Peptides against a protein of PDB entry 1LOE. Designs and how they scored, part 7

Target 1, 181 residues: chain A of PDB entry 1LOE
Amino acid sequence: TETTSFSITKFGPDQQNLIFQGDGYTTKERLTLTKAVRNTVGRALYSSPIHIWDSKTGNVANFVTSFTFVIDAPNSYNVADGFTFFIAPVDTKPQTGGGYLGVFNSKDYDKTSQTVAVEFDTFYNTAWDPSNGDRHIGIDVNSIKSINTKSWKLQNGKEANVVIAFNAATNVLTVSLTYPN
Target 2, 181 residues: chain A of PDB entry 1LOE as posed
Amino acid sequence: TETTSFSITKFGPDQQNLIFQGDGYTTKERLTLTKAVRNTVGRALYSSPIHIWDSKTGNVANFVTSFTFVIDAPNSYNVADGFTFFIAPVDTKPQTGGGYLGVFNSKDYDKTSQTVAVEFDTFYNTAWDPSNGDRHIGIDVNSIKSINTKSWALQNGKEANVVIAFNAATNVLTVSLTYPN

## One batch from the design tools (peptide; aimed at target 1 H51)

Design b2_p21_1_s2 (made by RFdiffusion4, then SolubleMPNN; from b2_p21_1 with M1L S3F E6D K7Y V10I)
Fold by OpenDDE base, seed 5:
Structure b2_p21_1_s2 (fold): chain B 181 residues (1-181), chain A 21 residues (1-21)
Amino acid sequence: as target 1 above (181 residues)
Amino acid sequence: LKFLPDYVRIGFSATTSDALF
């Protein structure tokens, strides 16, 4: 049995256990993924690879991750495009921007992507998002088109607490988001 | 999750676009 864990409460300027991609960086103890400018992609990866499953034994890992994020848009009525937590191949690089959230390249299922994401989507893309147009949380498997979604009311500038858990025995991924303040 | 590689990296991503403005 192998268990790995990590915790980052305050982000430093030279965070050795993070790989920054695109516009991602740290400042004032915060991990910042994007600036308030047009057409940007920012990502940050945990530097250590995670053993998510074993192809020899077939064993799949359980995991729990918790984090706090802030979306602070200058206009609360016009916010784009969103924020994601994702799992991808170790050599993953930024993908298509905008509505693809820097994680995917297609609305069609693409097994070569080998990527799972939990999206916190603030912008309605007619081509793949839920027809009600609501901002939403989505679970994405090899596609920006979510396999499941839930409406979510963005509190602009406020800290959201997120817990994501995966149970290998039941094959269930759970997502919880709260605004404590 | 067996469609993933045995070893993966986890991370965060965010994007902006012209729609922001």
Scores: peptide ipSAE 0.711, ipTM 0.934, DockQ to the pose 0.931
OpenDDE base, seeds 1, 2, 3, 4: peptide ipSAE 0.702, 0.647, 0.684, 0.685; ipTM 0.931, 0.894, 0.911, 0.920

Design b2_p21_1_s3 (made by RFdiffusion4, then SolubleMPNN; from b2_p21_1 with M1L S3F K7Y V10I)
Fold by OpenDDE base, seed 5:
Structure b2_p21_1_s3 (fold): chain B 181 residues (1-181), chain A 21 residues (1-21)
Amino acid sequence: as target 1 above (181 residues)
Amino acid sequence: LKFLPEYVRIGFSATTSDALF
């Protein structure tokens, strides 16, 4: 049995264990994915590949990840497009921007994507988002169209605590979000 | 999750668009 773990509590200006893509960078101990400018994509990858399953044994890893994020939009009524945690091939590059969150390229299931994401979606895209128009948390598998969603009230500028856990035995992914302050 | 590669990278992504402004 092998266990892999990592923790980054304060991001340095030269964070060696991160791969920055697009407009992502670190400043003042914070990982910043986007600035308040038009049409940007920012990503950051953990540099070490993760062995998530083994084709020889068929074993699939359990995992738990926790993080804190802040969405700080200049206008609380117009917030686009969202924030995403994702799992992708090791050579992954930024994908389509805007409502595709820099992670996907289609609302149709695309097995070649090989990407799983948890989206924190702040903008309603009529073509694929839940019809109620609510900001939401979504679980995305090879598509920007979520397989499951849950309404979420954004607290602009506040820190959200997130826990994402996957249980391989039950094949269940759980997501929790809280605003402690 | 077996539809994923055996080895993956994890990360964060965010986007903005004209809808912000």
Scores: peptide ipSAE 0.708, ipTM 0.930, DockQ to the pose 0.929
OpenDDE base, seeds 1, 2, 3, 4: peptide ipSAE 0.698, 0.654, 0.701, 0.689; ipTM 0.927, 0.893, 0.915, 0.912

Design b2_p21_1_s4 (made by RFdiffusion4, then SolubleMPNN; from b2_p21_1 with M1L S3F V10I)
Fold by OpenDDE base, seed 5:
Structure b2_p21_1_s4 (fold): chain B 181 residues (1-181), chain A 21 residues (1-21)
Amino acid sequence: as target 1 above (181 residues)
Amino acid sequence: LKFLPEKVRIGFSATTSDALF
């Protein structure tokens, strides 16, 4: 077996192991995906492809990823649209903006998308989001309409610590988010 | 996850819209 790992603690101005898309960039050692302006999409990909399964052997990889993110909106009561971690084809490009989070194009299941995302959704879209209207964490498989969600209380401007783990044996994806105090 | 390509890229994405303002 082979183990692949990477770590980025400080983002430099010429971060060569990242592919920036849309409005994504680095400044002052931070990865910035969007500014507080209208109708933007910002993405950043890890440049090295990840071999997550093997068609010859049928093996599927386990993985764990951890990161810290900040959503800092000028109005804490009206925040749009959200932040995502995603897994997509190597040639992935920014998709539909707004409530589709730059990752998907439909609320209907689309196998051609070949994309899995963990969304941290700050804006309620009536057409696909949970009916309670809460900000939420969601697991998205080939659709912006999550297969599972959990209510999440945004702490505007604060660092959220996230851990995402996938267990291939059980086929379970786990997500945890904490705001350290 | 076998519905994904064998090789993928991982990343982050964020969006804004008019609803922000």
Scores: peptide ipSAE 0.702, ipTM 0.928, DockQ to the pose 0.934
OpenDDE base, seeds 1, 2, 3, 4: peptide ipSAE 0.696, 0.662, 0.694, 0.681; ipTM 0.926, 0.898, 0.910, 0.914

Design b2_p21_8_s1 (made by RFdiffusion4, then SolubleMPNN; its pose is not in this set)
Fold by OpenDDE base, seed 3:
Structure b2_p21_8_s1 (fold): chain B 181 residues (1-181), chain A 21 residues (1-21)
Amino acid sequence: as target 1 above (181 residues)
Amino acid sequence: DGYKRIGFSATSTLSTAYSIL
């Protein structure tokens, strides 16, 4: 089975390997998806497509990726809506609706989206989020309604390390999140 | 198709900055 590894390195201005969408941009040593303003969406795609499925064999690739994120909420009680690491068709475009995190457009399963996301959801949407209301990590397959979630406690302004791994042989997607400080 | 793009996406409706380092 093919294995693809993604190393999310430090970002800088004039990042040539990214496609910026919405209000996403790079600045000093970071990719800023959104500023701390209302009603904005920002995305960044790696410009080089990845080969995840072999049309001849039907095999799906393994992959591992890691990154560090920071969420800065000027008001710790008002944190919305979240961000995702996602895999989508090469021509993917930003979607509207804050709760959809710029990736999806329905809580109903839609195979035509061909999109998988790991969400870091900081806002409770009653229509699809886990009823406990916790901020959570979710695995989203063709829907904003996660197929699986786990609670996560946001540490405002602190760096969180994430590792996402997919094992094609077992069809298991693993997500880990750690605040080292 | 077997090719996809990976990326990050965020929304801010309540003035929240989401960044990847």
Scores: peptide ipSAE 0.796, ipTM 0.973, DockQ to the pose 0.840
OpenDDE base, seeds 1, 2, 4, 5: peptide ipSAE 0.795, 0.794, 0.795, 0.792; ipTM 0.972, 0.972, 0.972, 0.972

Design b2_p21_8_s2 (made by RFdiffusion4, then SolubleMPNN; its pose is not in this set)
Fold by OpenDDE base, seed 4:
Structure b2_p21_8_s2 (fold): chain B 181 residues (1-181), chain A 21 residues (1-21)
Amino acid sequence: as target 1 above (181 residues)
Amino acid sequence: DGYKRIGFSATSTLSTAYQIV
């Protein structure tokens, strides 16, 4: 089975391999999904579509991606709402803001969404988030209500390294997050 | 047809900046 692997390491203001949506934009070294302002949604898609499923053979592709993120909140207590790495239809557009992270519109399963997301959720939404109230990593399939979650301790303003891997043979999605400093 | 786009999405309601670096 083929594996698509890439590392996201650099962004530039003249970057042309991204489709910016909402308030997303690039600076010299960063992809800024949201600025430190209220009530905003920002997205960025890689321009080139990926072929994840072969209709002729039924084969599903492996993929591995890595990136580094930084969350800068006013303080550790006021952090909202979160961000995702997601896979969606090629014509995807920004969806509901706030707790829906600009990716989904419902906590109910909606197969027409055709969207899978790894969420890094920094705000507790009573209606669908784990009841412990922890900030968490979640796997979202066609719904903002995660099929699986794991608590995660945010380090405000620090770089976190992420690796996301999908193994088609085992149907396992792996997410790793580390704070190197 | 098996084609998708990948990307990032974030929302801010409490003046929180989400960045990929």
Scores: peptide ipSAE 0.795, ipTM 0.972, DockQ to the pose 0.859
OpenDDE base, seeds 1, 2, 3, 5: peptide ipSAE 0.790, 0.783, 0.791, 0.791; ipTM 0.971, 0.971, 0.972, 0.972

Design b2_p21_8_s3 (made by RFdiffusion4, then SolubleMPNN; its pose is not in this set)
Fold by OpenDDE base, seed 1:
Structure b2_p21_8_s3 (fold): chain B 181 residues (1-181), chain A 21 residues (1-21)
Amino acid sequence: as target 1 above (181 residues)
Amino acid sequence: DGYKRIGFSATSTLNTAYSIL
């Protein structure tokens, strides 16, 4: 089975392996998806497509990636809306903002989306989020309504390390999140 | 055809900065 694995390293202002969409941009220090403003969507795609499915054999590739993120919110209470790591068609464009995280347009399953996302959701949307209102990690398949979620405690302004892995043999996607300090 | 692009996406409605390091 084919395996795709990569680790995200430091970003620079002259980054050539990224396609920036919306208000996303890079500095010497980081990829900034959104500034601390209202009603903005920011995305960045890796310019090189990945081959995750073999049309001839039907085989699906294993996948592993890791990255570090920081969320800087005004305070612990007002944090919205979230970010995703996502896999989408090569010609993907920004989708609905706000609670749809710029990746989806509906809570209804839409196979034409052809999009899978791991969401780090910091804002409770009554229509589709877990009823406990917790900030959460979610697995989204062709819908903003997650097929599975887990509560996550946000540490505002702190670095969080993430590992995302997909095992094709078991059809299981795992997400690990840690705050090292 | 089996090819996809991967990336990050974030939204801010409450002055929240989302960054990848």
Scores: peptide ipSAE 0.801, ipTM 0.973, DockQ to the pose 0.855
OpenDDE base, seeds 2, 3, 4, 5: peptide ipSAE 0.798, 0.798, 0.800, 0.795; ipTM 0.973, 0.973, 0.973, 0.973

Design b2_p21_8_s4 (made by RFdiffusion4, then SolubleMPNN; its pose is not in this set)
Fold by OpenDDE base, seed 3:
Structure b2_p21_8_s4 (fold): chain B 181 residues (1-181), chain A 21 residues (1-21)
Amino acid sequence: as target 1 above (181 residues)
Amino acid sequence: DGYKRIGFSATSTLNTAYSIV
């Protein structure tokens, strides 16, 4: 089984391996998906496609990735809507609607989306989010309505380390999040 | 197709900056 492993490290203003969409951009030391403004969407795709499955054998690839994120909310009580790490068709485009995190457009399962996302959701959307209202990590398959979620406590302005791993043999996606400081 | 792109996406509706560092 093919394995794709990558680590998402520091970004610079001359990042050549990214496709920026919406208001996403890089500065020294970071990829900024959104500024602290209202009604904006920002995305960045790695320009090189990854091989997810082998059409000849049907085998699905393993992958492991890690990254660090920071959420800066000037008002800690107003944090919306969230961000995702996602895998989508090569021609994927930003979607509208804040609660859809720029990736999806429905809470209904849509296989034509062909999109899997790990969401870091900071805002409770009554229509699809877990009823406990917690900020959460979610696994989204062709829908903004997560197939699984777990609560997560946001530390405003702090770096969070994330590891995402997919084991094709077991069909298990693992997400870990830690605040080292 | 067996090829996909990976990336990050965020929305801000309440003045929130999302960054990957």
Scores: peptide ipSAE 0.794, ipTM 0.972, DockQ to the pose 0.838
OpenDDE base, seeds 1, 2, 4, 5: peptide ipSAE 0.784, 0.792, 0.794, 0.785; ipTM 0.970, 0.972, 0.972, 0.971

## One batch from the design tools (peptide; aimed at target 1 N142 L173)

Design b2_p22_4 (made by RFdiffusion4)
Pose (drawn by RFdiffusion4):
Order: sequence, then C-alpha cells, then structure tokens
Structure b2_p22_4 (pose): chain A 181 residues (1-181), chain P 22 residues (1-22)
Amino acid sequence: as target 2 above (181 residues)
Amino acid sequence: SLLKQLPEKVRVGFSATTNSYL
C-alpha cells in the first residue's frame, strides 16, 4: 500500500514542492501557467513521483484530484489554447505548444508519449478538434485527438472547480467541472 | 488498461499554452 497526498490552498512565492517548466510561476497566491501573452507555454509538476500502478501485482491506484482554475482572456471571442491536468513519466518535459497544449506532439497515437491528460480546450483546431467547433473538455491518451469530449461554455474570468477521479476497479476516469451559479 | 500504458511511477501536473489568436 502506498499513498501520496497533498493540498495547496494558497500558492506561495517559493512553492518548493513544485517543478516549474516554461513560464509557470506563482503570483499573488496563484499558480500562473501563462500570462495573457502570445505564443507561450507554462507547466508545473508536483515534485514527488507517484506510484500509479505496480507490475508485480498488476494493481493500479485509485486517485482523485481537485482544483479551482481561472482562464482570463481579453474578451470572450479571442481565446487560445487551453489548459490540461496530465499524468506523464517522471522526466516529462514540455512538448509542442499552441494547440498541442505543451503535452503532445501529434494527432496520431504516439506510444512513446506515455501521458494521459484532461484538457480544457478553448481553441478549435480544425485538424483534430470536434468539428462542431465548440470549446470542450476532453480526455487525451497519447494524442491531442481526444478519445472523448463534451462541449463547455467558458465563463471568462470566473472560477471553475474541477474534480478528476480514477476508479481502479472499473478503470473509469471521471471529470467534473462546475461553475458556481 | 489506461494506467498500464504508463510507467509505474509518474508525475502529475498542469500545462497551458497560447498562440497569436489571443
């Protein structure tokens, strides 16, 4: 049995238990992944590796993560590219920016990726996004093309509360995001 | 299974990107 847990309710100026990659930094008690600036990537990882499954027993971990996040755009129309919570190898480094969300490099399945991410995508990329053109939440496994999506209406500047849970018994990954009111 | 496509130990994190459309 192995458990890993943590909570950070207010981020401080020297959050030593996070690894920052790209433009990720903490400001005014928030984790800032990108400022409202063009063509940039920011990533932050919890510093401890987490044992998610075991090859000797074949057991996989149950887990839950929750967080509140804000997307603040200049207006409701010109908004790119989005935000992900991801599970990647211990040595993960930033991948392609733009519509690939710093996490993937291809629309095709890439076995060497070894990352699954939940995306909160605010920009329709004709090449791989749901053709309806809506902003959406997606589950991505080794590709930027989501295996599953759900349209989501972005509320600019507002707090969204999200819970992602994995049940090892069913292998169900559930994602809930709620806007207050 | 989903998690078996990954190494036994992983890291978790957040990522965000922008482009000129912003």

Design b2_p22_4_s1 (made by RFdiffusion4, then SolubleMPNN; from b2_p22_4, 6 letters changed; failed a check: too like the target's own chain)
Amino acid sequence: SLLQTLPENVRIGFSATTNDAL

Design b2_p22_4_s2 (made by RFdiffusion4, then SolubleMPNN; from b2_p22_4, 6 letters changed)
Fold by OpenDDE base, seed 5:
Structure b2_p22_4_s2 (fold): chain B 181 residues (1-181), chain A 22 residues (1-22)
Amino acid sequence: as target 1 above (181 residues)
Amino acid sequence: SLLKTLPDYVRIGFSATTNDAL
């Protein structure tokens, strides 16, 4: 392959029905988000809606999710654009591609987006990314400009294990990424 | 709360993109 591909090799202990958008598709035990071509957007949603909070009572759910992803890039120095875990309205559709990761449309805060994401950003966009230019994990709320980031070293072609957890009592979102091999 | 910007019911998913940098 001459272009970067993004895949999910494990996305939970239970089989889920998926809604595919853009170039996303699945085979046995693999969810592929992008084809091996330039300028693509690929998404996949769990089909079942989640009651994540109750606007009448103010109660917020706790959740923990885990998955394993692989980034395969022909050139480890030029990897674009990134992979994203996101939470959005049930009727969400692919958004702006490239550095917006198919999830957002602006670097400015836009409450109408109603989207929270964890980005695994492999490409430096000078307009909004951390100035050190490092690949990074970011927490995004209604904007591609992260509210918090952490440098992350990509291991090309290796499986990365991710755990994302939200504790409603403390209002803390935690993200962990490990390469077991 | 971080999640109160979301609607009450949501979907969770994955997204990835490529561009001309490749």
Scores: peptide ipSAE 0.739, ipTM 0.939, DockQ to the pose 0.652
OpenDDE base, seeds 1, 2, 3, 4: peptide ipSAE 0.737, 0.727, 0.717, 0.734; ipTM 0.940, 0.930, 0.929, 0.939

Design b2_p22_4_s3 (made by RFdiffusion4, then SolubleMPNN; from b2_p22_4 with E8D K9Y V12I S20D Y21A)
Fold by OpenDDE base, seed 5:
Structure b2_p22_4_s3 (fold): chain B 181 residues (1-181), chain A 22 residues (1-22)
Amino acid sequence: as target 1 above (181 residues)
Amino acid sequence: SLLKQLPDYVRIGFSATTNDAL
C-alpha cells in the first residue's frame, strides 16, 4: 500500500529509555512510529515521568526539547495523517487514530484529556483544520482542534529539525522547524 | 498557564498515524 511513514532520526543527546505503544519501535539510529501501511498508530514515550508543575505551589517548569523527524511518503501530494509531539498523563495510551493523530478523541475541548500537543499535520480534516487546507503546525490543548496554527511546507524525505520550548514566566510555547539540508 | 492543563507529573512522547484512505 502507498502510504506515509513517520520517523524520528534524532531525539536527544543521550540514550533514553522508551515506552513503545502501537506500532512504534526503535533501533540505535532511528525511532520509527509508523511504517508505510494503512490504519496504524505508533507512539513512543520517554519512560521517566516529568514533574511539569506543582499544583500545591502553582510553580510551573520550563523546558526545551529538540529532535529531528523525517516523513517519507510515496506521493508528496497525498500524505496522511501527521506527526505529533505530546505531553500527557503518565499512564497515557494510544487514542483515536487517523486525523486525531493517536493523541486526542474529540474536536471539542475535553479537560479530562489533560494533554498538550504540537502537531505537524500533513492531512486536511475539514471538521477542525484551518480552512485554507494547508499542511500546518498546530498547538493542541485537550482537543485535536488547534488553538493556534501556522502553515508549514513539508519537504518529503528530508530531515526537519525541531525545537520546542516553554517559558513558564511568560506562558509562551515556541516551536521552531527548519530544513537545513 | 498552558501546562496547568496537565497533571503534575506527565510523560512526553511522539505519535504518528496513517489512515485507511491512502
Scores: peptide ipSAE 0.737, ipTM 0.938, DockQ to the pose 0.660
OpenDDE base, seeds 1, 2, 3, 4: peptide ipSAE 0.737, 0.726, 0.715, 0.736; ipTM 0.940, 0.930, 0.928, 0.938; seed 4 fails the geometry check

Design b2_p22_4_s4 (made by RFdiffusion4, then SolubleMPNN; from b2_p22_4 with K9N V12I S20D Y21A; failed a check: too like the target's own chain)
Amino acid sequence: SLLKQLPENVRIGFSATTNDAL

Design b2_p22_5 (made by RFdiffusion4)
Pose (drawn by RFdiffusion4):
Structure b2_p22_5 (pose): chain A 181 residues (1-181), chain P 22 residues (1-22)
Amino acid sequence: as target 2 above (181 residues)
Amino acid sequence: SAVVDLKFLPEKVRFGFSATTS
């Protein structure tokens, strides 16, 4: 049995238990992944590796993460590219920016990727996004093309509360985001 | 929600956040 847990309710200026990659930094008690600036990537990882499954027993971890996040765009129309919570190898480094969300390099399945991410995608990329053109939440496994999506209406500048849970008994990954009111 | 088998990953991984702009 192995458990890993943590909580950070207010981020400080020297959050030593995070690894920052790209433009990720903490400011005014928030984790800032990108400023409202063109063509940039920010990533932050919890510093401890987490044991998510075991080859000797074949057991896989149950887990829950929750967080509040804000997307603040210049207006409701010109908004790119989005935000991900991801599970990747211990040595993960930033991948392709733009619509690939710093996490993937291809629309095709890439076994060497070994990452699954939940995306909060704010920009329709004709090549791989749901053709309806809506902003959406997706589950991505080794590809920027989501295996599953749900349209989501972004509330600019507002706090969204999200819970992602994995139940090892069903292998169900559930994602909930709620806007207050 | 989706059914996702995590056995494609290494035994130990990291959790993180990422964001990009265009």

Design b2_p22_5_s1 (made by RFdiffusion4, then SolubleMPNN; from b2_p22_5 with V3T K7T K12N F15L)
Fold by OpenDDE base, seed 1:
Structure b2_p22_5_s1 (fold): chain B 181 residues (1-181), chain A 22 residues (1-22)
Amino acid sequence: as target 1 above (181 residues)
Amino acid sequence: SATVDLTFLPENVRLGFSATTS
C-alpha cells in the first residue's frame, strides 16, 4: 500500500493491561496503532490511572516513561500522519484524525481538552506546524499547535528509543529520542 | 523540553499512545 504503519515494539518494562481504541491492537511482540491503510485512528491506553497531581496537597508527580516505536512507510517522502504519547482524562476517547493525531480537535488552545501530548509528527500541516516543514517532535498542551518543537530525522523502518520525563520541581517535560546503531 | 503546569489536568489521568493515517 501507499500508507504508513505505526507500531510500538517496546512499551515499558512492565506489561500493563491496555485499553484499545480505534484500530489499535497488540500481539506478544508488538503494539500496532495503525496498519498500512488510509484514514485510520489507533490508540492504546494504559488501563491503570495515574494520580498525576493532588489538589489537596498541591503536590505534582514526577514520572518517567519509555518506549520504542517503529514507522514503516512505503515511501519515505510521503509519511502521514504521525504518532503521539499523551496524558488525558481517564475516559478519553479518540479525537480528530489526520493531522490532529487522534488526540486534539483544534489548533486553538482549548482548556476543556485537558490533554498533554508529545507528538512525533511526520506530516507537515501548514496551519500549525513549524514553517520549515521538517518532521519534528512537539510538546502539545490542549492544542495540536505545539508549545515547543525540535526537528527530527525519520529513519524509516528502524526502532527509535524514546524517554519522556517530567520533573515536578521545575515543571519541565523532557523528551529524548535515539536511533541505536 | 518545555515547561508545563500539569495542574490543569484532572488529578487522575491515563497515559496512552495514538497514531493516525490519511
Scores: peptide ipSAE 0.779, ipTM 0.973, DockQ to the pose 0.671
OpenDDE base, seeds 2, 3, 4, 5: peptide ipSAE 0.767, 0.748, 0.765, 0.761; ipTM 0.971, 0.967, 0.971, 0.970

Design b2_p22_5_s2 (made by RFdiffusion4, then SolubleMPNN; from b2_p22_5, 6 letters changed)
Fold by OpenDDE base, seed 5:
Structure b2_p22_5_s2 (fold): chain B 181 residues (1-181), chain A 22 residues (1-22)
Amino acid sequence: as target 1 above (181 residues)
Amino acid sequence: SATVDLTFLPDYVRLGFSASTS
């Protein structure tokens, strides 16, 4: 039975090599994380490691990344779990699927995860998601339970432009999503 | 937005995308 497919149609920095995990793969100018099939996890990592901070000096990097994604949900009843952008150790491997989005293993804070994620969550998990049941954007730190969320209306089959920025002076992570008209 | 102290991460990390279905 068809479910939901997740694709990245634009991503930067430009000309990045990718490491594919699970069901993730690329075609011309398109990164496909999952096809519209059940029980899948698909991931893709930028191959080049990022020097996010220096433990010797204490300096933390500023960064801005942007991408465009498309969610195709042919079956409105059987919706997929969601899609994430994440920051993790260089040797990161796929984690628990389903509601954990292939990135986390627990709703409890786990410092050994060493993972930060921005989730675009399309399925309501009663155990940890906002009680209003809305599809949402979340910021996740070492847990699938978000430290902050915002309701988001999915536009099926439309390109969503995302910008994620981190300001090291303030330690503020900012996420913006727009559907161009 | 959210305030996040990134110093719990390793010095070097990878950025990526992940998606899952059930």
Scores: peptide ipSAE 0.750, ipTM 0.968, DockQ to the pose 0.681
OpenDDE base, seeds 1, 2, 3, 4: peptide ipSAE 0.750, 0.743, 0.706, 0.745; ipTM 0.968, 0.968, 0.962, 0.968

Design b2_p22_5_s3 (made by RFdiffusion4, then SolubleMPNN; from b2_p22_5 with V3T K7T K12N F15L T20S)
Fold by OpenDDE base, seed 1:
Structure b2_p22_5_s3 (fold): chain B 181 residues (1-181), chain A 22 residues (1-22)
Amino acid sequence: as target 1 above (181 residues)
Amino acid sequence: SATVDLTFLPENVRLGFSASTS
């Protein structure tokens, strides 16, 4: 095949019930978001909702999550489109595929989206991605156009460890990615 | 990293993963 697959081999310290959407599915060892087929979207949600902030008290939650992902592409020069970790309303459904990664529908800020995502973007979309054309990690707020990005060198077929943390005292969302040696 | 005010979200949300191909 000429298409790329996206999988997560480790997704949290505790196995939670998952809600699968699109082509997403899981085995004991792996959460597969997409198989190596064209024009697909696969998603998986942790079934337990998170009380991420409280309007009565004004408190916002701190959180840390970690996972390990693998990208398997037959051609390292042609890898599309990417995957995300996201935070969305409990009834969220798959959105536009392709460069929108199944999470967003526009490069314009849309408050009705109510979605925050960390993208691991493998395909350059000239309309919204960083002009250097690099594969990148992005932080997305109600738009596929990231509020911040960092270049990321893809290692095809290798496990990447990711940690995503939110500090409520500073409102800083931090993303780290490591390829273990 | 980025500074994000999460209070625009619903108080209750779900976390998840999404990927797409083309």
Scores: peptide ipSAE 0.774, ipTM 0.972, DockQ to the pose 0.674
OpenDDE base, seeds 2, 3, 4, 5: peptide ipSAE 0.753, 0.713, 0.749, 0.753; ipTM 0.968, 0.963, 0.968, 0.968

Design b2_p22_5_s4 (made by RFdiffusion4, then SolubleMPNN; from b2_p22_5 with V3T K7T E11D K12Y F15L)
Fold by OpenDDE base, seed 2:
Structure b2_p22_5_s4 (fold): chain B 181 residues (1-181), chain A 22 residues (1-22)
Amino acid sequence: as target 1 above (181 residues)
Amino acid sequence: SATVDLTFLPDYVRLGFSATTS
């Protein structure tokens, strides 16, 4: 399996306070999660906690977030393992690497994980990924096995613009990814 | 898109990014 680097562009120390975990770090205008080396996990958290819902009132927040990421792989055919945006408890720590993307530990539903993730999965794991073998965007709830997926054509070395929105009235989480021309 | 009930989360969470290689 070829090594792959994952970065978020237009993201620097002056833009947001971050908590770095594993191999993640920032330079000016870039958040680098992994370098092109094997067996790494890189994470970065927004330092400010988000009041995602109120257990007293039952009110749930609406939110929209956007970012731009770049995948750099020496071979576009062999890219591993993937990149993810996630929502987790404030004290979250890196989880299992490789196909679990540093966010989950099982393909079985685990409510104690308390984690929602949007994965941009570049490597086919036969145990849980869609059988067509396509690279895909997935929405993950307490499991690396996505509740929904959509095929995605990776463009190696190009910036992908992502928008993730949650509508509390409908409980719909929407993900969009575009490669500008 | 997907329908997700977020009430299983703690009231306060952090947002983040993660990536892995192998």
Scores: peptide ipSAE 0.760, ipTM 0.970, DockQ to the pose 0.682
OpenDDE base, seeds 1, 3, 4, 5: peptide ipSAE 0.754, 0.703, 0.755, 0.758; ipTM 0.969, 0.962, 0.969, 0.969

